# Designs tried in a protein design run: peptides against a protein of PDB entry 5OOQ. Part 205

Target 1, 227 residues: chain A of PDB entry 5OOQ
Amino acid sequence: YREDVRQVVTHPANALSFLQPGRLVEISVNGKDNYGWGAVVDFAKRINKRNPSAVYTDHESYIVNVVVNTMYIDSPVNLLKPFNPTLPEGIRPAEEGEKSICAVIPITLDSIKSIGNLRLYMPKDIRASGQKETVGKSLREVNRRFPDGIPVLDPVKNMKIEDEDFLKLMKKIDVLNTKLSSNPLTNSMRLEELYGKYSRKHDLHEDMKQLKRKISESQAVIQLDDL

## One batch from the design tools (peptide; made by RFdiffusion4, then SolubleMPNN)

Design b2_p29_4_s4 (from b2_p29_4, 14 letters changed)
Fold by OpenDDE base, seed 2:
Structure b2_p29_4_s4 (fold): chain B 227 residues (1-227), chain A 29 residues (1-29)
Amino acid sequence: as target 1 above (227 residues)
Amino acid sequence: DAAKKMILLDFSNKEEFEKAVEKAKELAK
């Protein structure tokens, strides 16, 4: 059920408006490589120049560049290709006892475990020498200040996902959490159906959501200036 | 309304940073 919520939250129609530069996101690549909390640099629609007819799933249709401070030091970061979410072999987070470095990695929306309700002030040129490390220090400080975890965006309160199908999904999850006796398989199928309906509806409104993102970003900057 | 506000953590300004952290902690409750 948490995965179902994640699928909705990380859907382009919902996530993109919250992927401003500096937005904190929790990163898990391929469900196994946990980089922890990183900071969004930018994102772009995934374009395959070699195969323009390539069709991607919704969650794979965008590439998000994120700064992580948990990259294994001996990872072949020089082999990273901008806007290529297919990471080279050996690119992985540092394990316990290993040294880590800061890196910018391209990920898909599917690699976002959660979206934080925090945004870092980002350097203008993150690719400049030393800037990634600055962000890395910031990430460490954030983690220090939030030992119980970085606050996650509330899908309803913060993200304002008011879609009826999503709300039904959430209610169903709540019911299932309270009713442990329900058949998980049946419930999962129903959740998938609801998600499917939601996804189809929002795919049609993706352009509108992108516009709302731009507006939201502008408003966020204004609010920061007013503080 | 508070739930809609993006919390910016600016490490360049200690005071603002602390305020932002405090606000974030309040929102997490």
Scores: peptide ipSAE 0.353, ipTM 0.834, DockQ to the pose 0.349
Fold by OpenDDE base, seed 3:
Structure b2_p29_4_s4 (fold): chain B 227 residues (1-227), chain A 29 residues (1-29)
Amino acid sequence: as target 1 above (227 residues)
Amino acid sequence: DAAKKMILLDFSNKEEFEKAVEKAKELAK
């Protein structure tokens, strides 16, 4: 059920408007490499220069550059290419007992486990010497201040996902969380069907996606001075 | 309205940072 929600939340129609510079995101690459919470640098639509006719899935159609502070120290970070989500061999998070470094890695939307309700004030030039380390220090401080976990965006209250099929999905999840369903397999199949309907509806409404993005980018920021 | 908006953390201002963290924790309850 959590995966079904994740698929909706990380869909371009919903996620892109919340991927401002400094947005905290929880990162898992290929379902194996967990980098923990990182900070968004920027994003762009995925373009294959060698094959311009390449078609990507919705979740693979954008590349997000993120700062992580959990990169294994001996990873070949010099081989990383901006906006290339195919990571070189050896690029991985540090395991327990290993040393880590800060790095900027390109990921797809499918590698986002969750989107945080927090944004870091980012340096103007993240590529400048020492800037990624500054962000890394900030990430450590945030993790220290939120030992029980960084607050995650609420899909309905914060992201304003008002699709009827999605709302039905959320209600079903709530019911299942409160009452253990006797038939989890049947419920899973139904959740997949609801996600499918939601995805098809959004494919038909590209213009609405762009509008939501513009609105979110302009109005979603609370400055500390207003708190 | 505050619950619908993103909280920006500025580490250069410790006092504002602490307030932002507190607000974020309250919203998570």
Scores: peptide ipSAE 0.358, ipTM 0.830, DockQ to the pose 0.391
Fold by OpenDDE base, seed 1:
Structure b2_p29_4_s4 (fold): chain B 227 residues (1-227), chain A 29 residues (1-29)
Amino acid sequence: as target 1 above (227 residues)
Amino acid sequence: DAAKKMILLDFSNKEEFEKAVEKAKELAK
């Protein structure tokens, strides 16, 4: 059920307005490679130059570049291509006992496990020598300061996801969390249905979401200037 | 409004950073 919420949260209509440079996001690639918390560098709509007519799912339609500090040291990071979420073989997080390095990796929205309620002040040029390591140090410090976990954005309170179908989804999840369901499959199907309805509504309200994004981005810039 | 509630962590200013961390911890309670 957490996955259902994640799908809504990481939908472009909701997530993009919160993916400002420096936004902390928890990263899991392909459901197996957990990089932990990283910092957003930038994002762009996914474009296939070879096939401009390529259709991506909503969660794969954008590429987010993120700084991680958990990359395995012997990973072929030189093979990483900006805005290419298809990671080369060998790109993985460091395991226990292995050394890690900082790297910028391109991910899809589907690789975002959580969006943090924190934003790092990012260097102007993250690709400059030493800058990614600086961000890496910052990430380590943040993790140290939040041993119980980095605060996650509340979908309703913080992200202002007030869609009726989403709220119904959340309510259903709450009920299921409090009551043991006799038929998990039926409940899962219902949640998927609710998510489907939500997604369709967002497709129809694209203009509204774009406006909200612009407002959010503008406010974020103002806040940065005030610091 | 959501943007107004974001907490910016500026590591260049230790004092501001500490304040931001404190604020973040309060919001997480």
Scores: peptide ipSAE 0.349, ipTM 0.838, DockQ to the pose 0.518
Fold by OpenDDE base, seed 5:
Structure b2_p29_4_s4 (fold): chain B 227 residues (1-227), chain A 29 residues (1-29)
Amino acid sequence: as target 1 above (227 residues)
Amino acid sequence: DAAKKMILLDFSNKEEFEKAVEKAKELAK
């Protein structure tokens, strides 16, 4: 159930407008490498220069650069390539008892477990010496201040996802959470069906174009205000 | 619109930071 919600929340049509610099996101790479909460630096559409005809899924079509403070200290961070979400071997979070460092890693939307309702004030140049460590300190402080977890964006109240199929999904999840005694497998299959219907009904490509335009317009306005 | 509802945590201003944290905790309830 949580995965079905995650699929909708992390879809470009919904997620990109909430991936402002400093937005807190919970990161899990390949379902096994949990980096915890990180801070968004920026995002870009995934472009394969070697294979321009490469077709990515919606959740793999964008790269999000995030600051994490849980990178294993001996990870080959120097091998990280900007805007390449295929992480080099050895790039992993620190395990219990291991030392960690701050790093900027490129991830796909599929690696976002949750989007937080918090945003950090980010340094102008995160690549400058010491800036990622500053963000790392901020992340530690946030985690300390929210021992019960960082507040997650509400898909309906905050993200304004008003899709009828999604609302039905959320209602079913609520019913399942209240009726934990019902067979989880039957409910999961229904959620997958609803997600499938959601994906089919929405011209996700057109929605993406509209979203990109809105993002570009918003960025232009921000640049005009900064200027 | 999404930006207007964001809780910005500015660590450079302790008072604003504390206020933001408190607001965030209230929204999480």
Scores: peptide ipSAE 0.359, ipTM 0.849, DockQ to the pose 0.605

Design b2_p29_5_s1 (from b2_p29_5, 11 letters changed)
Fold by OpenDDE base, seed 1:
Structure b2_p29_5_s1 (fold): chain B 227 residues (1-227), chain A 29 residues (1-29)
Amino acid sequence: as target 1 above (227 residues)
Amino acid sequence: MEEEIKELEKKGYEVEFYTSEGLPVFRLV
């Protein structure tokens, strides 16, 4: 059930509106490389320049750049490319006793374990000298101030996820105390239905936004011609 | 920074704390 919640929360239809610069997110790459809490720099729709027709899953269709302060110091961070989620070999979090550095890593939505309620003040130019380290310091302070864990966004109260099936899921979790007692197949089918609804909603919203932008751009051009 | 704080406050954010460098950390209320 926790994974089901994570899947819904990290779906583009829900997550993207909360991935503002400075948003704290808990990062686990490939379910094994835990970077802890990082701060969002930006995100973009994943584009394959070699294959523009490439279709990604919803959770892999966006790339999020995040500042982490737990990168292993000897990781080949110079090989990191913005918006390229295929991490070079050797990119990993520091283990106990190892030194860490700040780095910006590109991750997919699927690599987000949780979305924090906290948002840092993010420098406008994170690539400028010293800015990553500033964010790193802020991350350390946050972790220090919240020893019991960073507050997570409430999917219902904060994220306003009002899907009936999701609410039912949340209720079941509360009742079962996170016990996986239900048939995984049934849960997967329901989740698929939810994803279908979210995907459609997101597509419509994106289409509307694009249309509004086009209209605005057209109006701006007309106004410029009238001047 | 002040303008950004005001904008976020309008969106329901509050300053949770300031970092040692004087940077605000926000929480959605």
Scores: peptide ipSAE 0.661, ipTM 0.948, DockQ to the pose 0.633
Fold by OpenDDE base, seed 5:
Structure b2_p29_5_s1 (fold): chain B 227 residues (1-227), chain A 29 residues (1-29)
Amino acid sequence: as target 1 above (227 residues)
Amino acid sequence: MEEEIKELEKKGYEVEFYTSEGLPVFRLV
């Protein structure tokens, strides 16, 4: 049920406007590598130069660069490629008792477990010496100040997701959470269907926004050429 | 930094706390 909410919240139509520099996000890579809370550096649309025809899912169509402070110290961080979410072998979070370091890792939207309501002050040049460590210190302080967990963005109040399909999804999730006797499989299928409909609707809206931007940009270029 | 703080405040952010290094942490209200 939380996964269904996560799918909606992390959809590009909703998430991208909240992935500003310094935004805290909870990171889980491949469902196993939990890096905890990190801070967003930037994001970009995923482009595969080797396979330009590659089609990505909505949640895999963007790459988010994030600072984490939980990288295993002996991880081959030098092999990390900017905007390449395929992490090299050995890139993993530190286990209990292991030392960790700060690193910038590229992740997909699908690797975001939650979007925090907090935003750090992000250095202008995160690649500069000591800047990642500063962010790492800030992350530690945040974790210390919020022992019960970092506050998550409210999908309705903060993210202003007022879409009727989302509200219906939330209501169904609430019903499922309250009704322990419901068939989890049937309900999951229905929720997935609702998510699919929601995603398609948002995709159309995003396409429309992109078209409007392209039109506006084209008009601006024409005006500049006429000057 | 002060200008940046003011800009974020206009966007509905508040300073939740300052880090030990004097850096603001913002919360969207």
Scores: peptide ipSAE 0.649, ipTM 0.945, DockQ to the pose 0.601
Fold by OpenDDE base, seed 2:
Structure b2_p29_5_s1 (fold): chain B 227 residues (1-227), chain A 29 residues (1-29)
Amino acid sequence: as target 1 above (227 residues)
Amino acid sequence: MEEEIKELEKKGYEVEFYTSEGLPVFRLV
């Protein structure tokens, strides 16, 4: 059930509106590399320049750039490519006893374990010298202040996910707090229905394109008025 | 920064705490 909730929460229709700069997210890359809590820099639609016709799953269709403070110090961070979620070999979190550094890594929505109910103040230019380290310090302070864990966004109260099937799922989880029985087939069908509803309601890709066009048009109009 | 804080407050955020560097950390209420 936790995975089912995660799938709904991290779906573009729900997640993107909460991936503002500074939003804390818990990061697990490929289900193996746990970077802990990082801070969102920005996100963009995943575009394959070599294959523009490439189709990605909903959870792989966006790239989120996040600041982490748990990158292994000897990781080849110089090989990181912006907006390429396929991380180079050797990019990994520091293990116990290893030193870590701050880095910006591109991840997919599928690499988000949870979305936190905290937002850091994100510097406007995270690429400037020392800015990643500042965010890293803030992350350390947050972790220190929340030893029992960073508060997670409430999918219903905070994220306003009002889908009936999702609400039923949440109620089942609440009732089954002590006896979590997985009905994977029923939950899978419900998730598919939810995804279908989300796809119909939020062609966020198209909305973002329209927004980008409007911004571009607005900038063009401003430039024309300044001529 | 003050303007940004006010903007987020209008969106239902509150300052949870300030970092040692004086940077606000926000929580959605």
Scores: peptide ipSAE 0.663, ipTM 0.949, DockQ to the pose 0.638
Fold by OpenDDE base, seed 4:
Order: C-alpha cells, then sequence, then structure tokens
Structure b2_p29_5_s1 (fold): chain B 227 residues (1-227), chain A 29 residues (1-29)
C-alpha cells in the first residue's frame, strides 16, 4: 500500500505542483542510495538531446534538482551534469562515520520517497558560493527540530488528490491503521513484551541482590574466622 | 523577503520557524 501511495503522489500530475523551490523531499536513488531529506531547486521535463524519440515513463519523464547535505565528501560531484539523472559512478550518500557535503543532484520523480510539508527559503542563485551550505544548514536544523520525522504532505488534504480509487486506497489504509492500533492482539503482544522485559529486569535485579547478599555473607564469615 | 512571505501566506503557508540565519521555513496549513 505504501508503494501504491508513493506512485500516485510522485506522479507528475500530482507531484509537480508541489515541487516548488525549497520543498523538502525524501530521496532514495535506485532504491539503494538514501540521501534523506533534500530541498528542491527546480525541475524540468526530461529531454534527451541525443535521442529525441526516447520515451520515458511518467515517473522518469521529469528531472528534479535537489540540494542534499548527505553527499559523500569524496564523491565525484564535479562529474554531475545538471538535468542528467544518470549519476556518475561513485556518487553516493555518506555512510556512518563518513563526512558529507552539500550537493545538487538531479533525480527523477521515482527517486522521491516522500514529499514533505515544509518549504525552505531558497536562495535565488543556489550555484553561488555558500548558498548550498546555507540550505544544508537549514536542512540540519529542520531535522533537529523534527526528531520524529519531517511532516509529509497529506495527499488528500494538502495535495488535493481526488481520484476515487486513490481515496478508496487511503480509506483502506486508515481502516487498517486503526485496526492495527486497536488490535487487542498487538496490544497484548506489546504488553507481553513489556512484561517480559520487566520480568527479566526484575529477575536480574533479584539475582544481583542475591549475589550481593552472598558476597556480604561470605565476607562476614571470613571476618569471624579471623577473630 | 517580506513580500515573498506575504505571497506564500496568501497561498496558505505559515512560517513554521526561522532558521538560525533568519530564514523562514514554511508549512502548508
Amino acid sequence: as target 1 above (227 residues)
Amino acid sequence: MEEEIKELEKKGYEVEFYTSEGLPVFRLV
């Protein structure tokens, strides 16, 4: 269901009107390279100058330029070509412990995991020195302020997607979420897990108390033998 | 910047917060 929602939300008919400069989007390239939340610079229809007859899927038919602050520092960012979503080899997000830099990367709509309900104030010239870093700082601050995650645009309330099948899908998801949250079995399993953790903690505490008592008793016996 | 903020407010946006650099971050309400 999540993928179905994503496909509808990221379709050009729905997504493009919300890909304004500064719009936050969650980025996953090729289902592997997760850049986290970035900020939209601009977008354009994908044109293949070498093959004008090239037909792209709807989700690959537009290129979105986004600022990310998670680019691996040693990535060959100089090889990035504007409006070319085929990223050079070595372009990847920083892993844990690696240093990251800000970069503008071209992505397709298919690389958008979610569209955020936040817009940064975007500099007029993002290519100017220091401007990407400013956006990067803003992204870090946003992430800090939203530890539970950046709010996502509501497809119905915010994006005004009125497709009947989509609305039915959303209703089904809501019902399922409600059932999952109200499922006595889920609550009972959580209670059992909590009780199990509590029981283990209590058992460990009792074991520690017993061990401390045994140590104290042994020390008391040694002191009595020296008398 | 003030004019841009006003324009976004007319479109249903509110300033969620200002960054440390004084830049507004907007949310669609």
Scores: peptide ipSAE 0.663, ipTM 0.947, DockQ to the pose 0.637

Design b2_p29_5_s2 (from b2_p29_5, 12 letters changed)
Fold by OpenDDE base, seed 5:
Structure b2_p29_5_s2 (fold): chain B 227 residues (1-227), chain A 29 residues (1-29)
Amino acid sequence: as target 1 above (227 residues)
Amino acid sequence: MEEEIKELEKEGWEVYFYTSEGLPVLRLV
């Protein structure tokens, strides 16, 4: 159920407006590499220069650069390529007892576990020497101040997700969390169906937004040409 | 930094606390 909520929250139509520089996000790459809470640097639409015709899923269609402070010290961070979410071999979080360093890693929206309700002040040039470490210290302090976890954005109250299907999903999750008696498998299938319906509606809405944007851009270009 | 914070405040952000290094941590009001 948490995964279903995550899918909606991390959809581009919902997530991108909350990925400001410094926004805290919880990062899990490939469902195995947990980097913990990081800070957003920036994001961009994913473009494959080698295969411009590549079609990505909604959750893979954007790349988010994030500062993490949990990178394994011996990871080949020099091989990291900006806006390339295919991480080199050996890029991983530090395990217990291992030393960690700060790094900027490119991730997809699908690698965002949660979006926090906090934002760090980000240095203007995060790539400058020492800046990542400063952010890393801030991240450590934030984690220390919130032993029960960094506050997560409320999808309804904060993100203003008002989709009826999503609200129904949330209500169902609340009921299931309250009532241990429901069959998790049956509920998961129903949640997947709801997510599918929601995704389709969102896709249409996003298409409409894109069309409106294209129209506005075209009008702006016409106005510029007339000047 | 102060000017930047003021701009963020206009956007609805508030300083929640400062880190030990003096960096602000912000929250949306």
Scores: peptide ipSAE 0.532, ipTM 0.915, DockQ to the pose 0.618
Fold by OpenDDE base, seed 4:
Structure b2_p29_5_s2 (fold): chain B 227 residues (1-227), chain A 29 residues (1-29)
Amino acid sequence: as target 1 above (227 residues)
Amino acid sequence: MEEEIKELEKEGWEVYFYTSEGLPVLRLV
């Protein structure tokens, strides 16, 4: 059902009006390369200058340029071509333990996992030196402020998708979610997960307090020895 | 920037918060 919703949401008829500069979108390229949340720079209809007769699917018919802050540092970003969604080999997100950089990548609508209900103010010249990094910092801050995830646009309430079949689909999903939330087993597991997260957070806070105390005590001892 | 924000406000956007770098993050009202 999630994929069905995604297909409708990312269709040009629905998505394009929400791809304003700075719009946050969650990006997954080819179903394997997850870049996380990025910011839209612009979009354009896909034109193949070499093959003007090329026919693209609806979801591949537009190119969206997005700023991401999760590009692997050693990716050949210099080989990226604006409005060419065929990414060079080696273009990938950073894995755990790897360093990342900010980059503008061209993606298709099919690479949008979700559209956020937030928009960054985008510099006029995002390609200017330092501007991508500023946006990257903003993206990090947004992610920090929304630990439970960036709010996603509601397809019905926000996007005003009124297709009858889609509405039926959304209703079915809502019913299923309600059933899942009302399931005692799910509630117990969720409570355990929440308790586990709370316990970890509490433990980390206590550890930090203890560390700060030790640092303060050590500094006080050093000052006493200098007297 | 202020003028641009005002234009965005006319489009139904509001400043949700400012980043540490002074960039506004907007949401639709």
Scores: peptide ipSAE 0.505, ipTM 0.908, DockQ to the pose 0.587
Fold by OpenDDE base, seed 3:
Parts: structure tokens; sequence; C-alpha cells
Structure b2_p29_5_s2 (fold): chain B 227 residues (1-227), chain A 29 residues (1-29)
């Protein structure tokens, strides 16, 4: 059930509006490499320049750049390519006893374990020397201040996910947390219907983003003509 | 930074605390 909730929360139709610069997110790459809590730099739609016809799943259709402070020090960070979520071999979090460094890594929405209810002020020039370390130190302090974990966004109260099947899922989880006895198989079929509804919301979000871009471009042209 | 924080405040964000590095940590009101 927790994975089902994660799939709904990290769907583009729900997640993208909460991935502002500095938003704290918990990161797990390929279900194995746990980087802990990082801070969002930006995100973009995934585009394959070599294969423009490439089709990605909804959860793999966007790339999120995040600052992490748990990168293994000897990782080949120089091989990281912006907007390429396929990480080079050797890119991994530091294990116990290993030294870590701060890095910006590109991830997919599928690599987001949770979205926090906190936002770090992100420096404008995060790519500048030393800025990543400043963010990294701040992330360590945030983790220290929340020993019970960084507060996670409430899917219903904060994200306003009001789908009836999702609400039923959340109620079942609450009941299961009280009663360990309910059957997990019946809930997977209802998730497909939920994804169908979320895909329509995603289309609307993309349309709004395109419209905002067109408005901004038109305003920029007007400002250039007024100069 | 101060101007940007004011814009964020208009969006419903508030400064929860400052880190030792001087970075604001924000939450929604």
Amino acid sequence: as target 1 above (227 residues)
Amino acid sequence: MEEEIKELEKEGWEVYFYTSEGLPVLRLV
C-alpha cells in the first residue's frame, strides 16, 4: 500500500507542482541507492535528442535535478550529464565509514521516495563553486533538527489529491495500521483507474505550462519592443 | 534574497528558521 501511495504522489500530475527550487525530497535510485533527503534544483521534461520518438512512462518522463550531500567521495561525478538520469557506473551514495561530498544528480520521478513539507532557499548560482557545499551543510542541519524525520507532505491535505479511489486507499491504510488483516491484491486493479484520471490532469498541467511559456515569450517580445 | 523571500511570502511561504549557513528554510502557512 505504501508503494501504491508513492506511485500516486510521484505521478507528474500531482508531483510537479510541488517540485519548486529548494523543495526537500527523499531520494532512492533504482530502489537500492538511498541518498536520503536532497533539495530540488529544477526539473524538465525528458527529451531524447538521439531518439525524439522515445516513449517514457509517466514516472520516467521528467528529469529532476537534486542536490544531495551523501555522494561517495570517489564517485566519478565529472561524468554526470545534466538531464541524463542514467547515472554512470560508480555513482553511488557513501556507505558507512566512507566520506561523502555534495553533488547535483539528475533523477526521475520514480526515484522520489517522499516529498517534504519544507523548502530550502536555493541559491541562484547553485553551479558556482562552494554553493553546493553550502546547501549540503544546510541539509545536514535540517536532518539534525528533525530526528524523527523531515515532515512529509500530506497527499490529501497538502497535495489536494481528492480522487475517491485514492481516499479509499488512504482509509484502508489507516485501518490496516490499526488492523494488519486486509488483502493487498484488490487494490492494484483500482490504481490503474487512478492513473487514467491522473494522466488527464497531467495533460492539463502541460497545457498550462505551454500557455505560461507563450505568455512569457510574448511579454519578453513586448519588453524588447519597448526598449 | 530579501526581495525573493517577499515574493515567496506572497505565495504563502514563511521562514521557519535559518540554517547556520544563513539559508532560510521555508514552510507553507
Scores: peptide ipSAE 0.566, ipTM 0.924, DockQ to the pose 0.557
Fold by OpenDDE base, seed 2:
Structure b2_p29_5_s2 (fold): chain B 227 residues (1-227), chain A 29 residues (1-29)
Amino acid sequence: as target 1 above (227 residues)
Amino acid sequence: MEEEIKELEKEGWEVYFYTSEGLPVLRLV
């Protein structure tokens, strides 16, 4: 269900108005390269000059430039192309024990794990020497001040997402979380199975409807097991 | 920077805290 929420939150119709310069976002590229929290520089609609007729999914139709402070020091950052989300081979976050540097990377909306409720003051010229490092220091300090994690933007209270199906989804998740708190081991496995099946479908509304049905079915099964 | 912060305040942002380097971190009110 977290993935379903992420799909709604990171949809252009919802996300773009919250991607101001300096907005903190949590970044995961290709589901494996976790850069942690970065700061938004800017965003633009994705244009393929070689294939102007290219049709992108909603989540791949925009490029977001973000400052990260977790880039592996020996990554070929000089090969990064502005507004090209296809990252060169070797571009990755630093692993444990490796040194990291600050870099600006272009990502798609699909690479945003969460949107924070904090915004850094961004220098006017982030490409100038030393400016990325300044942002990197700020990111480190923010992470230090929030050991339990940077506050995530609330989809309903902050983002004002009022879609009925989404609200119903959120309510179901809340109910499930309440039940999971009472029996953590059994519910985590079922949630992971549900996440894997919904990640692949293009129509957010259809996915939400199906998720609602599965949640209702799961709740019915849990209620039957508790009976 | 002060003028820019004032404009952000008009948009509903407030300074949450300052970094050790004196840079503001903002939140929505």
Scores: peptide ipSAE 0.542, ipTM 0.915, DockQ to the pose 0.804

